# Peptides against a protein of PDB entry 4LZF: the designs that were tried, part 115

Target 1, 155 residues: chain A of PDB entry 4LZF
Amino acid sequence: GGRLVVFPNGTRKELSADGQTVKVMFFNGDVKHTMPDQRVIYYYAEAQTTHITYPDGMEVLQFPNNQTEKHFPDGRKEITFPDQTVKTLHPDGREESVLTDGTIIQLNPDGSKVIQFNTGQREIHTADFKRREYPDGTVKTVYSDGRQETQYPTG

## One batch from the design tools (peptide; made by RFdiffusion4, then SolubleMPNN)

Design b2_p22_5_s1 (from b2_p22_5, 8 letters changed)
Fold by OpenDDE base, seed 2:
Structure b2_p22_5_s1 (fold): chain B 155 residues (1-155), chain A 22 residues (1-22)
Amino acid sequence: as target 1 above (155 residues)
Amino acid sequence: SELEEELKELREKFEKYLEEMK
C-alpha cells in the first residue's frame, strides 16, 4: 500500500502504492507533487501560486491575480494577463501583445513598434518616423525632423 | 516580471526545505 511519513516539524510525505506519485506537504502549506507523467506541481502557499514543470522543460505559472505564464523550452514566454491580453516574448527580443479587441502590438529588437488596430489601421514607429496607414490606402507620416507627409490613395 | 522574481525566491526557499528533509 501507500505510505505516509510525518516529520517532527509537521511536514508530510505521501507515497503512492505504485511509487509513481509523491506528495510533499510542508508545514507552511507549500506542496510539491510529483506525478506519474513526470510533471511536478509546486504550490507556494504564501503567494498562492501554482508552478508546474514538465519533462520537456515547459513551465506553467498560475498566479492568484489570474495571470498565467508559460515558459517554453525554446525560450519563448507567453503571458496571459488578468484582462486576458496575451503577450509573447520571443528569444530574439521581439514582443507581441494581442489585446482582447483584436489589436496586435509588436515591439521589435531594433526598437521599432507596429500596432495593427482592429479597425484595419496600422501604425509604425521607427527612430525616423511615425506612420499611420489607413484601410482606404491613405498613409500619413510624421518624421523625426518634424516634416509631415500624406499620401492619398489612387483609383 | 516582478511576479517571476518573487517566485524565484520562493522556489529557492522551497528547494532548501526539500534538501533538509532528505
Scores: peptide ipSAE 0.080, ipTM 0.699, DockQ to the pose 0.153
Fold by OpenDDE base, seed 4:
Structure b2_p22_5_s1 (fold): chain B 155 residues (1-155), chain A 22 residues (1-22)
Amino acid sequence: as target 1 above (155 residues)
Amino acid sequence: SELEEELKELREKFEKYLEEMK
């Protein structure tokens, strides 16, 4: 059978018969579950936040505002915002946001920004210019000095 | 995040307590 341990401060620890599942109910309302797959599920009662840790170093945070954060072992972070926008933070400093409409926004370590619109248009922002690429192959560039250039498709 | 660190601190405090009581 399982085992229940009650501590003087009111914390309770439940152990499964096989010892593979451990549930700790802290006096403050927090709950910690250690699962057979070695993942640990921690619920912070006051913050209403769930924190899951995996043996490989993966971590998942679920906040009460419906934001979810995944921290990958390779250092990558993936944030799902309440509006369901997904932002990925890469170890190299690159950031990518995928909007619900399919638009992808990329922030590069060099400071450049690339927007891939759901329409197929792409916009590139650098220190020197802003460039719009159209599905037909037309490219419009506005340079920092105010010069504008249009490149038309071949053919 | 700041909240994450605060939660981590709280968690570690409780983990320490459990280790002392086992």
Scores: peptide ipSAE 0.063, ipTM 0.672, DockQ to the pose 0.103
Fold by OpenDDE base, seed 5:
Structure b2_p22_5_s1 (fold): chain B 155 residues (1-155), chain A 22 residues (1-22)
Amino acid sequence: as target 1 above (155 residues)
Amino acid sequence: SELEEELKELREKFEKYLEEMK
């Protein structure tokens, strides 16, 4: 059968009969599960937050407001907000947000910004210009010096 | 986040305790 160990401070440790599962119930209410697949599931009682660590280095945080954060081994972070917007933080400093309506917002390390609207329009912001691209091929550019240019679609 | 760091510190404290009790 399984084993139960009770520590002097009130922490309890349960071992499965096969020794593959370990459950630690800390005196503060936190819980740690070590699973056969080497995942560790930690529950922070006060914060009501679940923290899962994987043997490959991946980590998943689940917050009480339904926000989820995934920390990938390559350094990438993916945040799913309560409204289901997904934000990805890349190791190179690039950030991408995918909204529920399909709009994609990209912030680049050089400070440029790209918005791909769900309408098919695209907006590009750089140090030198702001540009709007339309589905029909029209491109409107406002340069930092105040110059404006419209490029019309060609047949 | 700041909260994440606080949680990690708390976890490390408990992990250390468990290791000492082995």
Scores: peptide ipSAE 0.084, ipTM 0.699, DockQ to the pose 0.104
Fold by OpenDDE base, seed 3:
Structure b2_p22_5_s1 (fold): chain B 155 residues (1-155), chain A 22 residues (1-22)
Amino acid sequence: as target 1 above (155 residues)
Amino acid sequence: SELEEELKELREKFEKYLEEMK
């Protein structure tokens, strides 16, 4: 059968009969739960935060303000903010934010910025120009020197 | 992030308690 060990300080350790599940409940309310699939669940009582580690190196953080963070083995991070915006941080320095209205904002390592609007329009910002692309194929460019150009769709 | 650093401190304290229980 399973075992329950109660320590003098109030900490409890529960062991499953098969030894595959171990739950430590600390006197301060913190919990460490080791699962058969080798994931480990940490609960920090004071911070009310859950931290899950997976055997492949994946980590998931759940904060009391409803923010969640995923740390991928490849170094990528995905943050879901309380407002449900999702921000992805890539190892190469690229950042992508998906807003609740469907807008996607991309920040590139070279300093360029791309906004994909929910209307189908796209705006590209570089050191040399700002460009707006329209669903009908029209492209408007404003260059850093003040020159403006409109490219009309072909056909 | 600030939250990540706080968690690191909590994790270190947590693991210390585990070592004391061995």
Scores: peptide ipSAE 0.054, ipTM 0.675, DockQ to the pose 0.152

Design b2_p22_5_s2 (from b2_p22_5, 8 letters changed)
Fold by OpenDDE base, seed 3:
Structure b2_p22_5_s2 (fold): chain B 155 residues (1-155), chain A 22 residues (1-22)
Amino acid sequence: as target 1 above (155 residues)
Amino acid sequence: DELEKELEEEREKFEEYLKSLE
């Protein structure tokens, strides 16, 4: 059978009969589960937040406002906001946001910005120009000096 | 109790981690 240990401070530790699952119920209401696959599930009672740690170094946080954060072993972070927008923060400083309408916004370390619209159009922002690319191959560029250029599709 | 102390130290580490994220 399983085993229950009750400590003087009120913390309780439950061991499964097979010894593969450990549940610690802390005196403050926090709960820690250690699973057979070695993942750890920690529940913060006051913050109402769930924290999962995986053996490969992956960590997942689930907040009470329905926000989820994933911390990858390579240093990448992925945030799913309550509105279901997904933002990825890369170790090199690049940021990417995927909106619910399918629009993708990329912020690059060099300060450039790329917007991939759900219509198939793409807009590129640099220090020197703003450029709009159309599905038919047309490219319109507005340079910082005010010059405008249109490049028509070939063929 | 040594085991009680170890469990409390684990709790404190998790709590400190959460505070660092908020």
Scores: peptide ipSAE 0.365, ipTM 0.879, DockQ to the pose 0.402
Fold by OpenDDE base, seed 2:
Structure b2_p22_5_s2 (fold): chain B 155 residues (1-155), chain A 22 residues (1-22)
Amino acid sequence: as target 1 above (155 residues)
Amino acid sequence: DELEKELEEEREKFEEYLKSLE
């Protein structure tokens, strides 16, 4: 059968009969599950948050507001917000957000920003200009000095 | 108890990690 150990501080450790699962119930309400596949599931009682760690270094956090964060071994982080927007933080400092309507927002380490709209339009922000590209090939640029330029499609 | 101490240290590490994210 399984085993139960109760410590003086109130923490409890439960071992499954097969020895493959360990459950620690801490005195503060936190719970730690060690699973046969070597993943660890930690529940923070006060924060009502679930924290899963995997043998390959992957970590997953599930918050009570329905936000989920994945921390990849390569340093990348993926945040799924309650509204289902997905934001990826790359080790090089690049950030990408995918909105539910299909819009993609990219923030680059150099400070530039690119928005790919679901309409096919693209907007590029740099230190020197803001540029809007249209599906028909029209390109409108507003430069930091106030100059405006429109390039019309040919064909 | 040594095992109790180890378990508590692990709890504290998890709690500290969560705190670092908030």
Scores: peptide ipSAE 0.362, ipTM 0.878, DockQ to the pose 0.433
Fold by OpenDDE base, seed 5:
Structure b2_p22_5_s2 (fold): chain B 155 residues (1-155), chain A 22 residues (1-22)
Amino acid sequence: as target 1 above (155 residues)
Amino acid sequence: DELEKELEEEREKFEEYLKSLE
């Protein structure tokens, strides 16, 4: 059989019969499960949030609003919003958002922005210009000084 | 209770971590 320990502060610790699972029920309602595969599942009672930690350093947070955050060992963060948009924060400062329609928005550390539309068009924003690239090879650029250039496909 | 203290410190660590993210 398993074991149950009740501490003076009200925290309870339950050990499985095989000793592979440990469940701690804290006095405040939080619950910690230590699993045989060494992952730890922590439930925050007040926040209604689940926090999973893995042996490799991966962490996953599941919020009550259906938002999920993954914290990777390399420092990258991946946020899945309730609307299913996925935002990735890279250690180098680059941010990428993947929308449900397939559009990808990239924010670069240098301040530039790249939008890869689901139509195959790409738009690049810099301090000096906005550029639209079309699938046929046409490129239209609007410069900050107001001039416009069209580069037609060759060959 | 030493084990009680260790468990409480762990709880506090988790709670502090969550607060840092919200």
Scores: peptide ipSAE 0.367, ipTM 0.879, DockQ to the pose 0.418
Fold by OpenDDE base, seed 1:
Structure b2_p22_5_s2 (fold): chain B 155 residues (1-155), chain A 22 residues (1-22)
Amino acid sequence: as target 1 above (155 residues)
Amino acid sequence: DELEKELEEEREKFEEYLKSLE
């Protein structure tokens, strides 16, 4: 059978019979659960936040508002917001957001931004211009100096 | 209890870490 250790402060430690599962229930309601697959599940009672660490270095945070954050070993972070938008933060500083309607927003380290609309249109923002590309091949550019340019599709 | 102390120190570090992420 398993073992139960009860400490004077109220903390409890449960060990499985095979010794591969350990559950610590702290006096304040926090929980640390070590699983046979070597993942460790931390629960912070006051914040109602769950933190899972994996052997490969992956970390997963689950917040009470249903936001989930994945911290990858390569430094990449993936945030799933309560509205189901997924934002990826890359180690090079690039950020990508995928909205539920299929729109993709990319923020580049140089400050430029690219929006891929669900309509097939694309908008590009740079320090020098804002450009809209249409599915028919038309491209409209508004430059920072106020100049406007339209490029028509070629046959 | 020495094990109790170690667990409490781990809990405190864990809570501090989580607070920094919120």
Scores: peptide ipSAE 0.072, ipTM 0.702, DockQ to the pose 0.361

Design b2_p22_5_s3 (from b2_p22_5, 10 letters changed)
Fold by OpenDDE base, seed 4:
Structure b2_p22_5_s3 (fold): chain B 155 residues (1-155), chain A 22 residues (1-22)
Amino acid sequence: as target 1 above (155 residues)
Amino acid sequence: DELLKELEEEKKKFEEYLKEMQ
């Protein structure tokens, strides 16, 4: 059978019969739950935040505002915002945001920005220009010096 | 992320508290 320990301060510790599941319910409402798969679920009552840690180094944070953060072992971070936008922060400094409408915004380590619109258009921002690429192959570039250039598709 | 840092501090306190209960 399982085991229940009740401490004088009100904290409770529940152990499964096999010892693979451990649940600590602290007097302040915090909870630590160790699962058979070795993930540990922390619940912070005051912050209403859930923090899951995995043995491989993966971490998942769930905040009361409905934001979720995943911290991958490779250093990548994935943030799902309350509006369901997903932002990925890569170890190399690249950031990618996927909006609910399908638009993808990429921030590159060199400072450039690329927007892939759900319409198929792509916009590239660099220190030297802004460029709009259209599905038909047309490319419009506005340079920092004010020059504008249009490249038309072949044919 | 300030909240994450706060959470990490709380996590440490949480773990310390757990040790006291062992």
Scores: peptide ipSAE 0.026, ipTM 0.635, DockQ to the pose 0.153
Fold by OpenDDE base, seed 3:
Structure b2_p22_5_s3 (fold): chain B 155 residues (1-155), chain A 22 residues (1-22)
Amino acid sequence: as target 1 above (155 residues)
Amino acid sequence: DELLKELEEEKKKFEEYLKEMQ
């Protein structure tokens, strides 16, 4: 059978019968739960935060404001904000945000920015120009020197 | 980030406490 150990300070340790699950409930309300799949769940009572670590190096943080952060083994980070916007930070410095309306905003290491609108339009910002691409194939470019160019679709 | 740092410190204390209990 399982085991329950109660320590003098109020900390409790529960062991499953198979020994694959271990739950430690500390006197201060903190909890450490080791699962059969080797993931470890930490709950910090004062911060009301959950921290899950996986054997492959993945980590997940759940904050009381409903923000979630995923730390991938390759160095990538994914943040889900309370408003459900998802921001991905890549190791190469690229950042991507997916808004709830379907808009995608990409910030590139070279300083350029790309906005993919939910309407199908795309806007590209570089040091040299701002460009708007339309679903019909029309492309409008405003250059830094003030020139404006329209490229009409072929066909 | 600040909260994460605090949690990492707390985690370390947590692990040390657990070792003492084993």
Scores: peptide ipSAE 0.026, ipTM 0.637, DockQ to the pose 0.152
Fold by OpenDDE base, seed 5:
Structure b2_p22_5_s3 (fold): chain B 155 residues (1-155), chain A 22 residues (1-22)
Amino acid sequence: as target 1 above (155 residues)
Amino acid sequence: DELLKELEEEKKKFEEYLKEMQ
């Protein structure tokens, strides 16, 4: 059978019969589960937050507002907001947001911004211009010096 | 994220506490 240890401070430790699962219930309500697959599941009672650590270095945070954050071993972070928008923070400083309607917003390390609209239109913002690309091949550019250019589609 | 920073501190305390209990 399993084992239960109760410490004087109120902390409890449960060991499964096979010894592969360990559950520590701290006196403050925090909980730590060590699983057979080497995942460690932390529950922070005060924050009502779950923190899962994986042996490969991945971490998953689940917040009480239903936000989820994934910290990948390569340094990438992925945030799923309560509205189901997914934001990815890349190690190189690039940020990408995918909205529920399919719109993709990219912020690049050089300060440029790209919006891929769900309509098929694309907007590019740089230090030198704002550009709108249309599905029919039309491209409209407004340069920082005030010049405007329209490139019409060709057959 | 301020909550994340708090959790990181809590995690450290949590691990140290667990170590003491082993």
Scores: peptide ipSAE 0.025, ipTM 0.629, DockQ to the pose 0.153
Fold by OpenDDE base, seed 1:
Structure b2_p22_5_s3 (fold): chain B 155 residues (1-155), chain A 22 residues (1-22)
Amino acid sequence: as target 1 above (155 residues)
Amino acid sequence: DELLKELEEEKKKFEEYLKEMQ
């Protein structure tokens, strides 16, 4: 059968009969689960936050406001916000946000920004210009010096 | 208890990690 250890401070440790699952219930309400697949699940009671660590180095944080953060072994982070927007932070400094309506916002390390709208239009922001690309092939550019340019689609 | 001490130290590290991530 399983085993139960009760420590003097009130912390409890439960071991499954097969020894593959361990549950530690700390005196303050925190919980640690060690699972057969070697993932470890921490629950911080006061913050109501769950932290899962995987053998490959993956980490998942679940916050009480329904925000979820995934920390990948390669240094990439993926944040799912309460509104279900997904933001990815890449090790090279690039950030990408995918909105629920399908819009994609990319922030590049050089400060440039690209917005792919759900309408098929694309907007590019650089230090020198803002450019709007339309599905019909029209491109409108507003330069920082005030100059405006329209490029019409080829027939 | 040695096991309890190890668990409490791990808990402390976990709590510190969470505070930095919030």
Scores: peptide ipSAE 0.043, ipTM 0.686, DockQ to the pose 0.386

Design b2_p22_5_s4 (from b2_p22_5, 9 letters changed)
Fold by OpenDDE base, seed 4:
Structure b2_p22_5_s4 (fold): chain B 155 residues (1-155), chain A 22 residues (1-22)
Amino acid sequence: as target 1 above (155 residues)
Amino acid sequence: DELEKELKEERERFEKYLEELE
């Protein structure tokens, strides 16, 4: 059968009969599950936060406000906010947010910003200009010096 | 973030205690 060990501080350790699952219930209410697939699920009782660690190095944090963070082995982070916006932080410094309406916001390491609207319009922000691209091929640019340019579609 | 760091530090203390008793 399984085993139960009770430690002096009140921490309890339960081992499954096959030894593949270990459950530790810490004296403070925290719970650690080691699963057969070597995934470790840690629950912080006071913070009501779940931390999952995978053998490949992936980590998942689940916060009580319904925010979820995935930390990938390559250094990428993916944050799902309570409003279900998904933000990806890349190791190179690039950030991408996908809004629930399908809008994509990209922040580039060079400081430029690109917004891909769900309407098919795209807006590009640089130090020198803001540019709006329309589905019909029209491009409007407002430069930092106040100059405005409209490029009409070809054809 | 700071909360995550604090949580991990607390976990490490509890896990170390467990390891010492195992």
Scores: peptide ipSAE 0.160, ipTM 0.776, DockQ to the pose 0.104
Fold by OpenDDE base, seed 5:
Structure b2_p22_5_s4 (fold): chain B 155 residues (1-155), chain A 22 residues (1-22)
Amino acid sequence: as target 1 above (155 residues)
Amino acid sequence: DELEKELKEERERFEKYLEELE
């Protein structure tokens, strides 16, 4: 059968009968599960936070406020906020947020910003201009020098 | 973040203790 080991500090270790699952209950209330698939589930009792590590280097953090963070092996991070907005941090410095309404906000390493609205409009922010693109093909640009330009769609 | 770092350090201490006793 399974085994239970109790350590001097009060930490407990439970071993499954097959030896494939290990549960450690630390004296502070933290819990560590080592699973047959080699994932490790650690629960921080005081912080009420779950940290899952996978053998491929993937990590998942689940916070008590319902925020979830995924740390991918390639260095990408994906944060699901309590409001269900998903923010992706890319290794190249690009950030992308997907709002629940379908709006996508992209922050680029060069400092530019692109907003893809759920209406089909797109807004582009650069050092030189702010541009609004409309579904009909109209493009309005406000340049940093105050000049404004409207480009009408070709019929 | 800083909290995550602190939590990981705490975990490492506990895991190290366990490893030493095993």
Scores: peptide ipSAE 0.151, ipTM 0.770, DockQ to the pose 0.104
Fold by OpenDDE base, seed 3:
Structure b2_p22_5_s4 (fold): chain B 155 residues (1-155), chain A 22 residues (1-22)
Amino acid sequence: as target 1 above (155 residues)
Amino acid sequence: DELEKELKEERERFEKYLEELE
């Protein structure tokens, strides 16, 4: 059978019969689960926050407002907001947001911005121009000096 | 960030206490 250890401060430790699962219930209400796959699940009772750590260095944070953050071993972060928008922060400084309507917004380290609309249109913002690309191959460019150009598809 | 740091420090204190008793 399993084992229960009760410590003087009120902390309780439960071990499974096979010894592969350990549950610690701290005196403050925090809970730590060590799983057979070496995953550690820590619950902060006061903050109502769950922190999962994996042996490969992956970390997952679950907040009481339903926000979830994934911290990857390569330094990438993925944030799922309560509205289900997913934002990815890359180690090179690039940021990508996927909206619920399918729109993708990319912020590049050079300050440029790319919007991929759910309609198939794409908009590119740079220091020199704003460019709109249409599904039919038409490209409209508005330059910072006020010039406008339209390139029509060659067909 | 500050809250996460405080929570992590608290966790480390509790885990250290557990190790000392174990």
Scores: peptide ipSAE 0.155, ipTM 0.775, DockQ to the pose 0.054
Fold by OpenDDE base, seed 1:
Structure b2_p22_5_s4 (fold): chain B 155 residues (1-155), chain A 22 residues (1-22)
Amino acid sequence: as target 1 above (155 residues)
Amino acid sequence: DELEKELKEERERFEKYLEELE
């Protein structure tokens, strides 16, 4: 009970019997699927890229190099790189990267940087200093003026 | 991203063509 429409330019449109599924095959090889859940799956043939849009405004891009980008309605973006590193871009300008080894890198809007190493060590970069925090509570700071300070754990 | 812009513009042209004929 479905329907097929063929347009003058060679584009084809297939409709399911209930009208809830629509497949458009464009003359250039692009394909658009409209699903019953109202998500739209668009395939760009030349770029070999898939673009999924959801009714809530969520978007997902899948590139041929295995990179995936999620664009959230609140403006947040999440990029999964081919190496499986996940980078989150926040609307406030903060960026967070989670590496496959468990290391977390945070870039803050004020220009500071925080690295949480998989060893439990933490490194903080600011305009004024670079600081390394160790699991035992020791803190080593190198200031921009060249001064160095070590803070030992108490208790 | 320039590529994303080009892809979006191409899609919009193709979708507009369908809207005119549907």
Scores: peptide ipSAE 0.158, ipTM 0.774, DockQ to the pose 0.103

